Peptides against a protein of PDB entry 4M9S. Designs and how they scored, part 80

Target 1, 135 residues: chain A of PDB entry 4M9S
Amino acid sequence: SRGLVGVECITPYSYKSLAMALQRCVEVLSDEDRSALAFAVVMPPGVDIPVKLWSCVIPVDICSNEEEQLDDEVADRLKRLSKRGALLSGKRMPVLTFKIDHIIHMFLKHVVDAQTIANGISILEQRLLEIGNNN

## One batch from the design tools (peptide; made by RFdiffusion4, then SolubleMPNN)

Design b1_p21_4_s2
Fold by OpenDDE base, seed 5:
Structure b1_p21_4_s2 (fold): chain B 135 residues (1-135), chain A 21 residues (1-21)
Amino acid sequence: as target 1 above (135 residues)
Amino acid sequence: DEEIKAVAEALRKQLEALRAR
């Protein structure tokens, strides 16, 4: 497995109406999809991000060591999230990308555990350095 | 992939800014 498992999300309900609605959407997700959503918090909102970069932070419990298979699995999770309460928005062309909206990102920033956020940032930073060095 | 490189660089800069906070 890759990434962080057992992500905890606790909401303070700072924006009660919106938070309650989003919380309901999150509760019906699978554990895997919920974990993927949690790590979306490290991404800047409003930016179309290629799946390859999402794959740097999205935890995958059962994955191949092959990068191509990892990207496919990550893409599937992100696609599912895009179909759930507009948690993400996807674009297929010219490159498959996903974007988190500001409202959803704001929610995640409050409900995702601080350690999870810190870990996600660290992981992404490390992977970005690797991508930069391998170019 | 040039698009991936461009986005990756942007993300790196943003994370550096977050770390500096």
Scores: peptide ipSAE 0.383, ipTM 0.876, DockQ to the pose 0.030
Fold by OpenDDE base, seed 1:
Structure b1_p21_4_s2 (fold): chain B 135 residues (1-135), chain A 21 residues (1-21)
Amino acid sequence: as target 1 above (135 residues)
Amino acid sequence: DEEIKAVAEALRKQLEALRAR
């Protein structure tokens, strides 16, 4: 499955303390990585999610149509996010997965626009149906 | 992939619950 194409999301500053620190981390991200983080809001917090499923909602502007290359690109973005403190947590074994922290998820719910959230949910639902039907 | 299917199913259930709220 392919992710979204050409979607960007900006997180506004509207908080103090921890949220302010998180906003600083968000501001230094590339547009692509920031968009990836934004769409992480549709994922349930605290769940280890395989890269393939992340690829259903992570925006990819320019990438191969090959699933393996798409997954690699998505994985690279998620890896970069995981290196930014508590934004994501990566797990390599037994399979490569990423999860969003509850605190980060709460932050995203307040800074990601409602339309982006709604779109992300819709796209994820569609992709999950495709996965279910193809297996 | 069985693991993907299992996680996908879990995600579907969570999304359904979210829509039902």
Scores: peptide ipSAE 0.380, ipTM 0.875, DockQ to the pose 0.031
Fold by OpenDDE base, seed 2:
Structure b1_p21_4_s2 (fold): chain B 135 residues (1-135), chain A 21 residues (1-21)
Amino acid sequence: as target 1 above (135 residues)
Amino acid sequence: DEEIKAVAEALRKQLEALRAR
């Protein structure tokens, strides 16, 4: 199952009380990486999530509809975010996973657009049902 | 993949809890 293909959401991180500590880091992100970070808000903090499940909510514009390419592109975005340290924590073994930090998740809940959050949750729930039925 | 399926089920339950709050 594919995620939010063809959707990009640029969310400014301007919630001053929490954003100040992360503002410089967020400002240097590309638009696509910033969008990926925004949609990370729908993931539970502190949980190691396989890339396959991240691909259900990370918006990607890919030329191919192949699921393998989607996962690769999503993984690249998440890897870039993980290099920022506090944003995501990546693990390669036994399976490639990423985890959002609790502090970052709390930040995102305040600065990400409410409609984006709602849409992300709905899409993820739908895709999880499809995974459950097909696998 | 059984591992993916297990994590997916756990996530579904967590999301349901988030919406209920």
Scores: peptide ipSAE 0.382, ipTM 0.875, DockQ to the pose 0.032
Fold by OpenDDE base, seed 3:
Structure b1_p21_4_s2 (fold): chain B 135 residues (1-135), chain A 21 residues (1-21)
Amino acid sequence: as target 1 above (135 residues)
Amino acid sequence: DEEIKAVAEALRKQLEALRAR
């Protein structure tokens, strides 16, 4: 079983009940928002992550390749997720960031398919190298 | 961007941990 090593979450809810509730929230998402949520599994829980770094893994194929437009589209998706079942927590100041909590992250680790996780890790690593070289 | 670099480094470490689990 996959777990969050080093973090113990005490909740009055059973794992099964929580998973069922979260599954219902996921089912009402659009395909695009559900895909974005799946890739959130590669992010560390409890960390305020800038939208620029989210854009490294969130797939966007509708808007232009301009960085500003890409970040805006990613931000819109993450914002919608933050408004649905507390799937993410957004913060606008001082910098626009989003974070996934430990409970949601634990859920995603169990339900997101292995291929998506592997792809997300690979893509993020590649983009982080590019950022390191160019920024 | 120093902030982005700092978070990026933290993410790289977490990716290694994620692969091990």
Scores: peptide ipSAE 0.388, ipTM 0.876, DockQ to the pose 0.036

Design b1_p21_4_s3
Fold by OpenDDE base, seed 1:
Order: structure tokens, then sequence, then C-alpha cells
Structure b1_p21_4_s3 (fold): chain B 135 residues (1-135), chain A 21 residues (1-21)
């Protein structure tokens, strides 16, 4: 199925007010939601991304292989993130999409480990190419 | 979906840029 194995996000930023506020929001997340947020770093900021494409990189290890269930689980995680310090912005109509803001994205680029970023890019690229070939 | 394809193509370009950050 789509996605990656979950990785915990480490947030060493604690010296600037904005970074501290964001770190506080991240620290209260569940491990699963924090992992989802970490992989959001591979998405371009300011773009409304459909849930189907988010599900290509958001790690869901215990979900069934049914695509609809996978998308629903991913959507639930992204919804929780959107309600926690506005880490993401969601739109429901006409299609459910989520967007990462530039400030949040910049924060994630500094606090998410390089290996997680590299792996996320590689997996998402592979999944996107497959989607392009199947449509 | 044509819309999904368009977004996917745009994301592919963005990923290349991110890799070269």
Amino acid sequence: as target 1 above (135 residues)
Amino acid sequence: SEEIKKVAEALLKSLKELRER
C-alpha cells in the first residue's frame, strides 16, 4: 500500500518565540499525528493538496489495504493537525484538501531529520509517477 | 482524475526543488 513507516519528529527549536510556540503544539500531538506532520515537509507550501496525494506519503501502518479506508485515516490525521495550532489548513469543498503554510513548512525543514525528508521525497516521487502512468 | 494528475505533476517539480535545497 501507499505511505511510509512512522517516524517520530524531534523538535530541538526552543530559542525563538515562534519556534517555541510551534514546538509546544508539536509536543502535545500523538506519535501518529506528529509523524504525519513530519512528512508534511515534503509538500510544497501554500498549495491545496487533495487527501489522495497526502496519503502517498503520510505513514499509516495499521490500516486495511482498502483505498477508501486509507484516505479516511489520513484525512482524520490531517484534520486533527488543522485543529492544533493551525498546523495545516483544510478545505472541504469541492474536494477535501489540506495546505501547509510557508512558516510551518520552514519550521519543519529545520526540525525534521534529513533522512526522513529524503525518504519522504523518494517515496512520494515514486507514488506520483505511478499515478501519472495509471491515469 | 485530470485534476489529480495536474497536481501530481506540479508536486513532482516541487520535489526536485526540495531535493536541491
Scores: peptide ipSAE 0.579, ipTM 0.929, DockQ to the pose 0.033
Fold by OpenDDE base, seed 4:
Structure b1_p21_4_s3 (fold): chain B 135 residues (1-135), chain A 21 residues (1-21)
Amino acid sequence: as target 1 above (135 residues)
Amino acid sequence: SEEIKKVAEALLKSLKELRER
């Protein structure tokens, strides 16, 4: 199984008009979508990342979703994020990918707590190494 | 897939950089 158990993320960061707009977008998200957004901070900005790799770090309740549905559930969350203030940018061709923009990434680095970032890095690194060893 | 593996390797490098920042 990939991903983390749900983590709550509070974003008290309020700077300039852009940061305030982003904060408003974050506040209206569901807890699940907000958690997904929080862990997006571990992805490099400006890179189209396949859903399979997003699934390595996006928190999904493994008790509620079968392993076969993991990628689909992650994709749905990322799609919702892409529709809200363009928090992410989705691309369907040639494969389904999502990208975090630099400005969003910078925002997340300021508002996501250090422990969440550290956990996300650790889990993603572990999963990526496993992928590398299995191929 | 080979493409996934390639992206994964790139991500590993980026994670190391992120951890050091």
Scores: peptide ipSAE 0.580, ipTM 0.929, DockQ to the pose 0.033
Fold by OpenDDE base, seed 3:
Structure b1_p21_4_s3 (fold): chain B 135 residues (1-135), chain A 21 residues (1-21)
Amino acid sequence: as target 1 above (135 residues)
Amino acid sequence: SEEIKKVAEALLKSLKELRER
């Protein structure tokens, strides 16, 4: 019995409803968490990304001399997002990682400002190249 | 770590794709 993977055609109505629900979730976030979510758009969906790499693009206003404090703050933000309507999915073992789902990513592409996306790409690219060169 | 490097490389590739869309 070949299970007919029924391509459930998501009706436009279902999509609109989901978008509205996501928008409501975003509106109740703090400014810092909302900013973190916005920059999540530059991450590929469905990939478990270590917190260290998230910290390369998530803006943090606190000036910390310790890189460990930065990672902790970023982790806290991502954890909060993971608890809000499954905006992100976290995994603790073997390494703390977070991933963005395809649906959320698609939503962010439509609502995040183009300049923010461009800036996020530039910042992340620069920092990733630096990591590659220092290893 | 080696794992971080691998993920970083994958991200760099994905960023190129995102920029082109």
Scores: peptide ipSAE 0.581, ipTM 0.929, DockQ to the pose 0.036
Fold by OpenDDE base, seed 2:
Structure b1_p21_4_s3 (fold): chain B 135 residues (1-135), chain A 21 residues (1-21)
Amino acid sequence: as target 1 above (135 residues)
Amino acid sequence: SEEIKKVAEALLKSLKELRER
């Protein structure tokens, strides 16, 4: 199954000039959305990534393993993030995708805790390999 | 989905780079 069920992340953040503005945006997020943003660090910047692949690493608290439900929840979180300044960029066509910008990605690499990054990489890698093997 | 698979492969490569940052 895809996604991270029942995982919540509390991420410490650092401040710099540009980072201050971003930090303010991050602080007003819900815990769930903030966690989603933290795990966005494992995605390469500038790439339009389908929601299905985001769902491989975004923590979601759902009881069902239905892909549609998982994708919908993930999409909602990513949409909310995309409304917060330049955190994410969404694209509806041809398929629903989200992209993290380079500057945001650099920010996250420095403010997201190392353990979260490591876990995200590990989990995403595993799930991506599974996708590759199941197709 | 073949397209998903292609993107997934690209992501796998990027993850390796991120791990070695």
Scores: peptide ipSAE 0.581, ipTM 0.928, DockQ to the pose 0.034

Design b1_p21_4_s4
Fold by OpenDDE base, seed 3:
Order: C-alpha cells, then sequence, then structure tokens
Structure b1_p21_4_s4 (fold): chain B 135 residues (1-135), chain A 21 residues (1-21)
C-alpha cells in the first residue's frame, strides 16, 4: 500500500495564521537582520547554501578589507535568523550552510518589494559570474 | 570547490525560475 502522501491542503486559515506569525517574527528583527532576510528571497528554497554564496547577496554596511571578516559577519546574521524559529536552518558540518524552506520563501516572495527582489537577483547574477571566472 | 560550483548551478536555476514568475 503506497501511502498517499496526503498533500495537506493548507487551508486559507492556516495560511493567514502562519503569515501573522511570520510577520511578528520579522517585526522584532534588527534592520540589518531584516535586510538579510529580505535578500534570502533570491535563494532557491530547500538548498543548503554555503556562507560564501550568502555573502554575495547579504549587504554589509562596513567595508572590511579582509574577505574572511565579511563571511563571519554574514554568518552571524544568518545564525541569528536561524534562532528565530523556521526562518533559516543551519548546518555546521561538513561546511557551514544555511537553507530557506519553501514556506518562508513563499512568504518572502509576497512581502518583499519588487525592487529589492530585482536588485538582489542582479547582484547575485553578477557575483556568480565573478566566481565562475575565477575558478 | 566542486561543492560550491554545484550549489552555484542551483542558484542560477533558481534565479531563472524567479524571473519567469
Amino acid sequence: as target 1 above (135 residues)
Amino acid sequence: KEAIEEVAAALRKGLAALRER
């Protein structure tokens, strides 16, 4: 008997409740952490993304001369987001990665402004080209 | 290095999907 993975039809009510809970989580974030979360919308959901690739889209206001310091600051922001329930899921081994789930990603697509999404896409595309050319 | 390239390929696919919507 192949168990019918019952597609739990998320009722409109469940969606509304989830959206309200997520909105509360977003409201208590610092401006920096909220900005980092907004740019997470450009990442594919369900994929473990290395911190190095997160650093391509997470804005850092303070220019550090050391690339390692930028990754550490990005990692700290992502760690804080991962502590806010289901916003991100972190893995330490074998490499430090963070993942956005499908539900959070769907939420962000609706609440993040179109200009921020467009900018994030452009920035990530440019950085990925640079990485591809250096390898 | 190979692991980063694999993830980078997934990111490119994700961006394409995000633009088509």
Scores: peptide ipSAE 0.481, ipTM 0.896, DockQ to the pose 0.037
Fold by OpenDDE base, seed 2:
Structure b1_p21_4_s4 (fold): chain B 135 residues (1-135), chain A 21 residues (1-21)
Amino acid sequence: as target 1 above (135 residues)
Amino acid sequence: KEAIEEVAAALRKGLAALRER
């Protein structure tokens, strides 16, 4: 899978209660982790997704990272997100997977830039077609 | 590979749902 160029995610929204807490969690992320979270919006909520498939949409600079390290780098970002405000839920067995919860997904739909969402959809669709054709 | 394809199918469905909104 090819990485994406990182996209900045801005969360300018003022939310009450849980949404406000989530926004604060997002604001303190590194740029790379925040970008990873932004692109997580294209994933269906409640599904345990293997790291390999996450790597189709998580932005990683492939110019600085070897392709062999792509999945590891993606996994590290997702792990950090899972440790921060339960933004993701990780499962190690039988295969390392990450899941976005419905609440987080709903939040992201409202706060992630529309162009970021559109780009993420387009890239993921393309990568999934490539995977399907190679199987 | 089959497990990946199954999840990939779920992702495609999710994308379709996201586009409809």
Scores: peptide ipSAE 0.483, ipTM 0.896, DockQ to the pose 0.034
Fold by OpenDDE base, seed 1:
Structure b1_p21_4_s4 (fold): chain B 135 residues (1-135), chain A 21 residues (1-21)
Amino acid sequence: as target 1 above (135 residues)
Amino acid sequence: KEAIEEVAAALRKGLAALRER
């Protein structure tokens, strides 16, 4: 599975104190980490998702990363996001997984560009189909 | 691989729901 080219998240949403805090957290991210967070919107909230499946949609710069290191690079980005408060929750056992909570997911649905969401859905659908056919 | 497939199935359902909204 290959990641997408990075797309910046557009975050005009500042509804309440929590949204303002989340907006500030997004603003201080690197472009790559912000793109990773944007594409997390296509994941269902509350589900522990293996890194392999995250790598289907998380943008990775192919010029800087070998395909064999894709999962490691994705894991590093997700780990950084998990250290930014409530953005993601990581579990190491039994398998390394990351989960987006309902609050963050709701925030992302409001602030991520509609075209980015549509592209993320399309690429994830394609990658999941490929995984299903190879098993 | 089986664990991946179960989660992948859940993701497919989630994507369908996301497209409808």
Scores: peptide ipSAE 0.482, ipTM 0.896, DockQ to the pose 0.034
Fold by OpenDDE base, seed 5:
Structure b1_p21_4_s4 (fold): chain B 135 residues (1-135), chain A 21 residues (1-21)
Amino acid sequence: as target 1 above (135 residues)
Amino acid sequence: KEAIEEVAAALRKGLAALRER
């Protein structure tokens, strides 16, 4: 399993209406969904990203290292996030993808700690290299 | 998988930009 430490997002801008609303949305998430959302910060905003690529950075605690199981679990998490307002936008056709909005991404850049961002980048870079080598 | 590689390449570029922020 690819267990990563879940992050609770706390904004220094908690007194701003947008930040307050987003903070409330984040607070009601499960720890695993909140962690998934935190690591979404490493994704470029406004891009429809296939689940397989999301699975490179989204932490999974319970599933085996089987790619199919990981992708399914990641998809379930992303689906839950997509049901929480504007956190993510999912598309089922032609391929299952998820997109982070610019506003959400901007929020995450402020509330996710620098170390978590750095770790997420490193993890994603490594996994992307592995994917590239396997193609 | 070609579509995956295309997006992956875009992500790599995005990560480089994110590191430099």
Scores: peptide ipSAE 0.482, ipTM 0.897, DockQ to the pose 0.033

Design b1_p21_5_s1 (from b1_p21_5, 11 letters changed)
Fold by OpenDDE base, seed 3:
Structure b1_p21_5_s1 (fold): chain B 135 residues (1-135), chain A 21 residues (1-21)
Amino acid sequence: as target 1 above (135 residues)
Amino acid sequence: DTKAVAEALLRSLARYRAEME
């Protein structure tokens, strides 16, 4: 998918226009996809992140206890996001990964509730530590 | 791989938390 890497804003008007365009993209998302996008704010921009690690923070309400099914559901959501504007960039080879760009990340930092961000960071950190201990 | 990215994320999250405070 096409990203917004390299886009520079040199005027306040350009920033407002970009924010409005992104807001329109967010508004047409389903509730579950919008929620997934919100939690993408906890990821560092410009990093290709495996789906397994995305699954540590992307909320899934109803899913099988099988880890494989969880990853599939998360992957589907991220794929849909990557098809909406330039919200995410996906790569299938060698491993399925998704990346959030700096512009999108900056947008999310301003529109996602601060407490949600803090909670997401805490949850992701905890789960990453667990993964490290189990490997 | 996944483990290497996970470790990098942990470092990034620490910085992110500091910025939010």
Scores: peptide ipSAE 0.589, ipTM 0.930, DockQ to the pose 0.037
Fold by OpenDDE base, seed 1:
Structure b1_p21_5_s1 (fold): chain B 135 residues (1-135), chain A 21 residues (1-21)
Amino acid sequence: as target 1 above (135 residues)
Amino acid sequence: DTKAVAEALLRSLARYRAEME
């Protein structure tokens, strides 16, 4: 399985109250981490999702096509996001998973453009179907 | 476990896409 390649989405600055509350956390992120955060909007909130499935939608441009390296890079980005307030919640045991909460998801739905969301959903759906068919 | 989560995500994505239309 491969993540998104050649796609970068920066979380835009918004004047909405919810966005303003989280803006300081988003602004200190790198462009790559902001892109990862943007695509987290395609995931359902409140669900512990394995890194392998995150890698289906998190953009990675430089990493090799090896699954181990891809998952490691994605995991590193998600770990950094999890250290920024409540952007993500990570669990290490029994398996490494990350979860987006409802408040952050609502924030992302307001700031990420609809086309980016639609594209992310389509790509993730395709990758998940491939995973299912190969198992 | 991963497969089960993947299947659940597929259902969620279908609902999400419908909401965006």
Scores: peptide ipSAE 0.590, ipTM 0.930, DockQ to the pose 0.034
Fold by OpenDDE base, seed 4:
Structure b1_p21_5_s1 (fold): chain B 135 residues (1-135), chain A 21 residues (1-21)
Amino acid sequence: as target 1 above (135 residues)
Amino acid sequence: DTKAVAEALLRSLARYRAEME
């Protein structure tokens, strides 16, 4: 399975308190990390998701990255996001997983373009079905 | 087990898609 290529999202959102803080956090991210965060909205909140499944939806420049290193590249992006406060939570045991919290997920649903969300859902679904068919 | 999680995600995505429509 491969991730998405060359997708970038803009997160225009203004609100007080927590939402404002989150918006500032998003604004200081690199374009690549911000895109990764945007597509995290496709994942259900509160669930520890293996990196392999994240790679099904996180955008990666395949032209600059070897396919064998796709999961590693995705993991690096998610790790960086996990260092930015409450954006993501990573676990190393029993396997490397990342989780998006409910409040972050709700925030993203407001700031990520609806078409981007819809496309991400469709692509992830297709790739998950392929995983199921290939066991 | 990635397969088990994948199946759970598929169910979640179906619900999510319904909410977006």
Scores: peptide ipSAE 0.592, ipTM 0.931, DockQ to the pose 0.034
Fold by OpenDDE base, seed 2:
Structure b1_p21_5_s1 (fold): chain B 135 residues (1-135), chain A 21 residues (1-21)
Amino acid sequence: as target 1 above (135 residues)
Amino acid sequence: DTKAVAEALLRSLARYRAEME
């Protein structure tokens, strides 16, 4: 299954007083990285997720037929997020994975557009089912 | 195991959707 290739979503964020630091981090992100962060809300917190599965929901504007390139681009975005305010936690071994923590997830649930969340869930479910059926 | 994680995610997403409704 491929990711959201060729789709870039601009997700609005709401200000939250308890998450001012996070809000500031979000505001300085590029549009692409901000979109990636928005869709990270669909992942369960505290779970190390392989990049392949992240690529199922992170929007990337690259060729749809190059899965390897898709994973690399997604990984780069997630790496940048992990370096900025620890928005994500990455692990390189045994395989490259990223995890969203509970605090960040809770923040995103309240600031990411509800329709974006719903769409992300739907798309991810569909693509995960395809992965399961193909292997 | 990507497949195993995928299956776990599917269960999680179902719960997540239910919580949003």
Scores: peptide ipSAE 0.589, ipTM 0.930, DockQ to the pose 0.035

Design b1_p21_5_s2 (from b1_p21_5, 14 letters changed)
Fold by OpenDDE base, seed 5:
Structure b1_p21_5_s2 (fold): chain B 135 residues (1-135), chain A 21 residues (1-21)
Amino acid sequence: as target 1 above (135 residues)
Amino acid sequence: ASAAVAAALRASLAAYREALE
């Protein structure tokens, strides 16, 4: 299964000093990484999510039809986001997972379009159903 | 691991959607 179609939602956002800093951090990301970050808001904060599930919501433009390659591409994007500081936290062992922290999630909730979030959740529901049916 | 988390996410997505509104 492929991720969502890429949507970029970067608008000026100033509320708290931290939010301003995060906005600047987001603005320097590549378009693809910024899109990935936007859809990270669909995931519950503070939960270690396997890459396979991230692939349900992370947009991937160019990839093989193989799910394994999709997961690799998603993992690379999430890894880059994790290197940008507090945007994501990754764990390599025992299973490769990423989580979004509450503060980042709260920020994203205010800068990502509400309809985009709703659509993302809907797609995630569908993808999870498919995964469940295949197991 | 993915299957277990997937099931948990699926079960909680409705509540999560409400929390995002």
Scores: peptide ipSAE 0.363, ipTM 0.863, DockQ to the pose 0.034
Fold by OpenDDE base, seed 2:
Structure b1_p21_5_s2 (fold): chain B 135 residues (1-135), chain A 21 residues (1-21)
Amino acid sequence: as target 1 above (135 residues)
Amino acid sequence: ASAAVAAALRASLAAYREALE
């Protein structure tokens, strides 16, 4: 079984100061981007996750009949998050992926509403089952 | 690809949920 719990991370910054800085970053986000960031907590830190899997948990209110369009919208949100400090780290090659760092994940784990986390996990679990059944 | 990551995530979600509770 893969361990998804964050590993202790060493930072040159105090947790408190970092948390304050991150909080400021969160406050200036759009509602959509902030929601995306909140649900990022359900992903294991330090893992490059493809956009397809991010789309399983990132809430999108735009009706799209094509999975590709959904992925594009999700990718745009994640890209914006990656440009705001160290919230996410994106890679384009070989496949577009995004990763949440341990420090950011630890921050989110403590500031994101518990119900949101629970819902995100449930949604991800369900969507992954659907993907698995279709493959 | 995404299938392998998906499988790994699914296998670990239960434990992850418990850790976050």
Scores: peptide ipSAE 0.358, ipTM 0.857, DockQ to the pose 0.039
Fold by OpenDDE base, seed 4:
Structure b1_p21_5_s2 (fold): chain B 135 residues (1-135), chain A 21 residues (1-21)
Amino acid sequence: as target 1 above (135 residues)
Amino acid sequence: ASAAVAAALRASLAAYREALE
């Protein structure tokens, strides 16, 4: 039985109300978590992204150069975001991943500075190339 | 698994950038 992919019809009113709710959620975030959320717009919505790839775009100011510590710090930030409303959805199995929903992504696309988005994409491109070359 | 996702993301980044602009 192919599960009916319910077409979520978002009305303009629903979007406006959601935007207001999301804005409130964003306002109570720490600067660090807010920054992480901003860069989440660089990821495609609806895709379960491993923490390793999130670490390519999530800025970490204070961390040792050890990759493991970086991933842990990023994971903690993403976990905090996932606990605040529907900002992110996390999966623990089989690998820890996080996903940004389409609605949240649309919100971020309109509120995140264009230069931030452009920079994030450039950073992601560079990091993905490095990962690809190291394999 | 991470490598496969990374490759897929890299392949779609150009189109994604255009969609965000």
Scores: peptide ipSAE 0.360, ipTM 0.862, DockQ to the pose 0.039
Fold by OpenDDE base, seed 1:
Parts: structure tokens; C-alpha cells; sequence
Structure b1_p21_5_s2 (fold): chain B 135 residues (1-135), chain A 21 residues (1-21)
């Protein structure tokens, strides 16, 4: 499956100590990593999600059309996010997965554009149907 | 593993969308 292509907006928002800390983390991200973080709001919090499914919603601009290269690029972005505080939690065993915590997810729901969230959910639904049909 | 998680996500996405509105 192909990752989402598009532009999203994360608005700076500092209403509590937690939000302030998270906002600092967001501000130092590259545009591509910030975009990846924005679309993480589409995933349910507290669930270990395989990279294959993350690739359905994470925007990636790659030269190759190979799906394997797409997954690798997505994995690299998610790894970078996981190394910046508690934005994501990664597991390598038994399979490579990433999880967004409830607190981070709640933050993203307030700072990610509502239309971006809605579009991301719709695209994920479509990609999941495609995966289901191909299995 | 991916297929199983995909099926579970699909089943819950409608409710999730409503929760985000």
C-alpha cells in the first residue's frame, strides 16, 4: 500500500505543562517527521501497530515504487519519533511495531487540523480494504 | 500479524471516527 500524500498543519498550543513540553519536541522536528507525527493521530492509542499498517497513512516521498522501500522509509521516520521522548514506543520483537500512547494521542487531537484527521481516517479505511482484498 | 491487526482496525474505525468528531 502507498502512504498518504498531502500537507497537514500542527498548530503550536501550550495550555499545560505537558502540552508545552510536547510542543517543544514537535517544533524541533523536520517537516517530514512532523507530518508523520500528525498522521499518527489516525491510529488507536495503546496498540502496537506493524510498520506495514503505518505505511498506509504516513506520507512518504520516495524515488522507488517498491513497497519494501516504502516500509523502510516509514520505519526510519517512526524510529526518529520514538527517540524523541515519549512520542512513540517501538518494538523490534517479534515484529517491528510502533505504538502511540494515550497522552500523546490526546495532545495530537487538539493540535492536528480536524480535516487532516478526517482525511487520514478515510484513507486508512480504504487502504485496509485493499489489504483485506489482497489477502 | 499485519492481516489480523488490519481486520481489527477496520472493525473499529467507524467508532473511532465518531469519537474524534
Amino acid sequence: as target 1 above (135 residues)
Amino acid sequence: ASAAVAAALRASLAAYREALE
Scores: peptide ipSAE 0.354, ipTM 0.859, DockQ to the pose 0.034

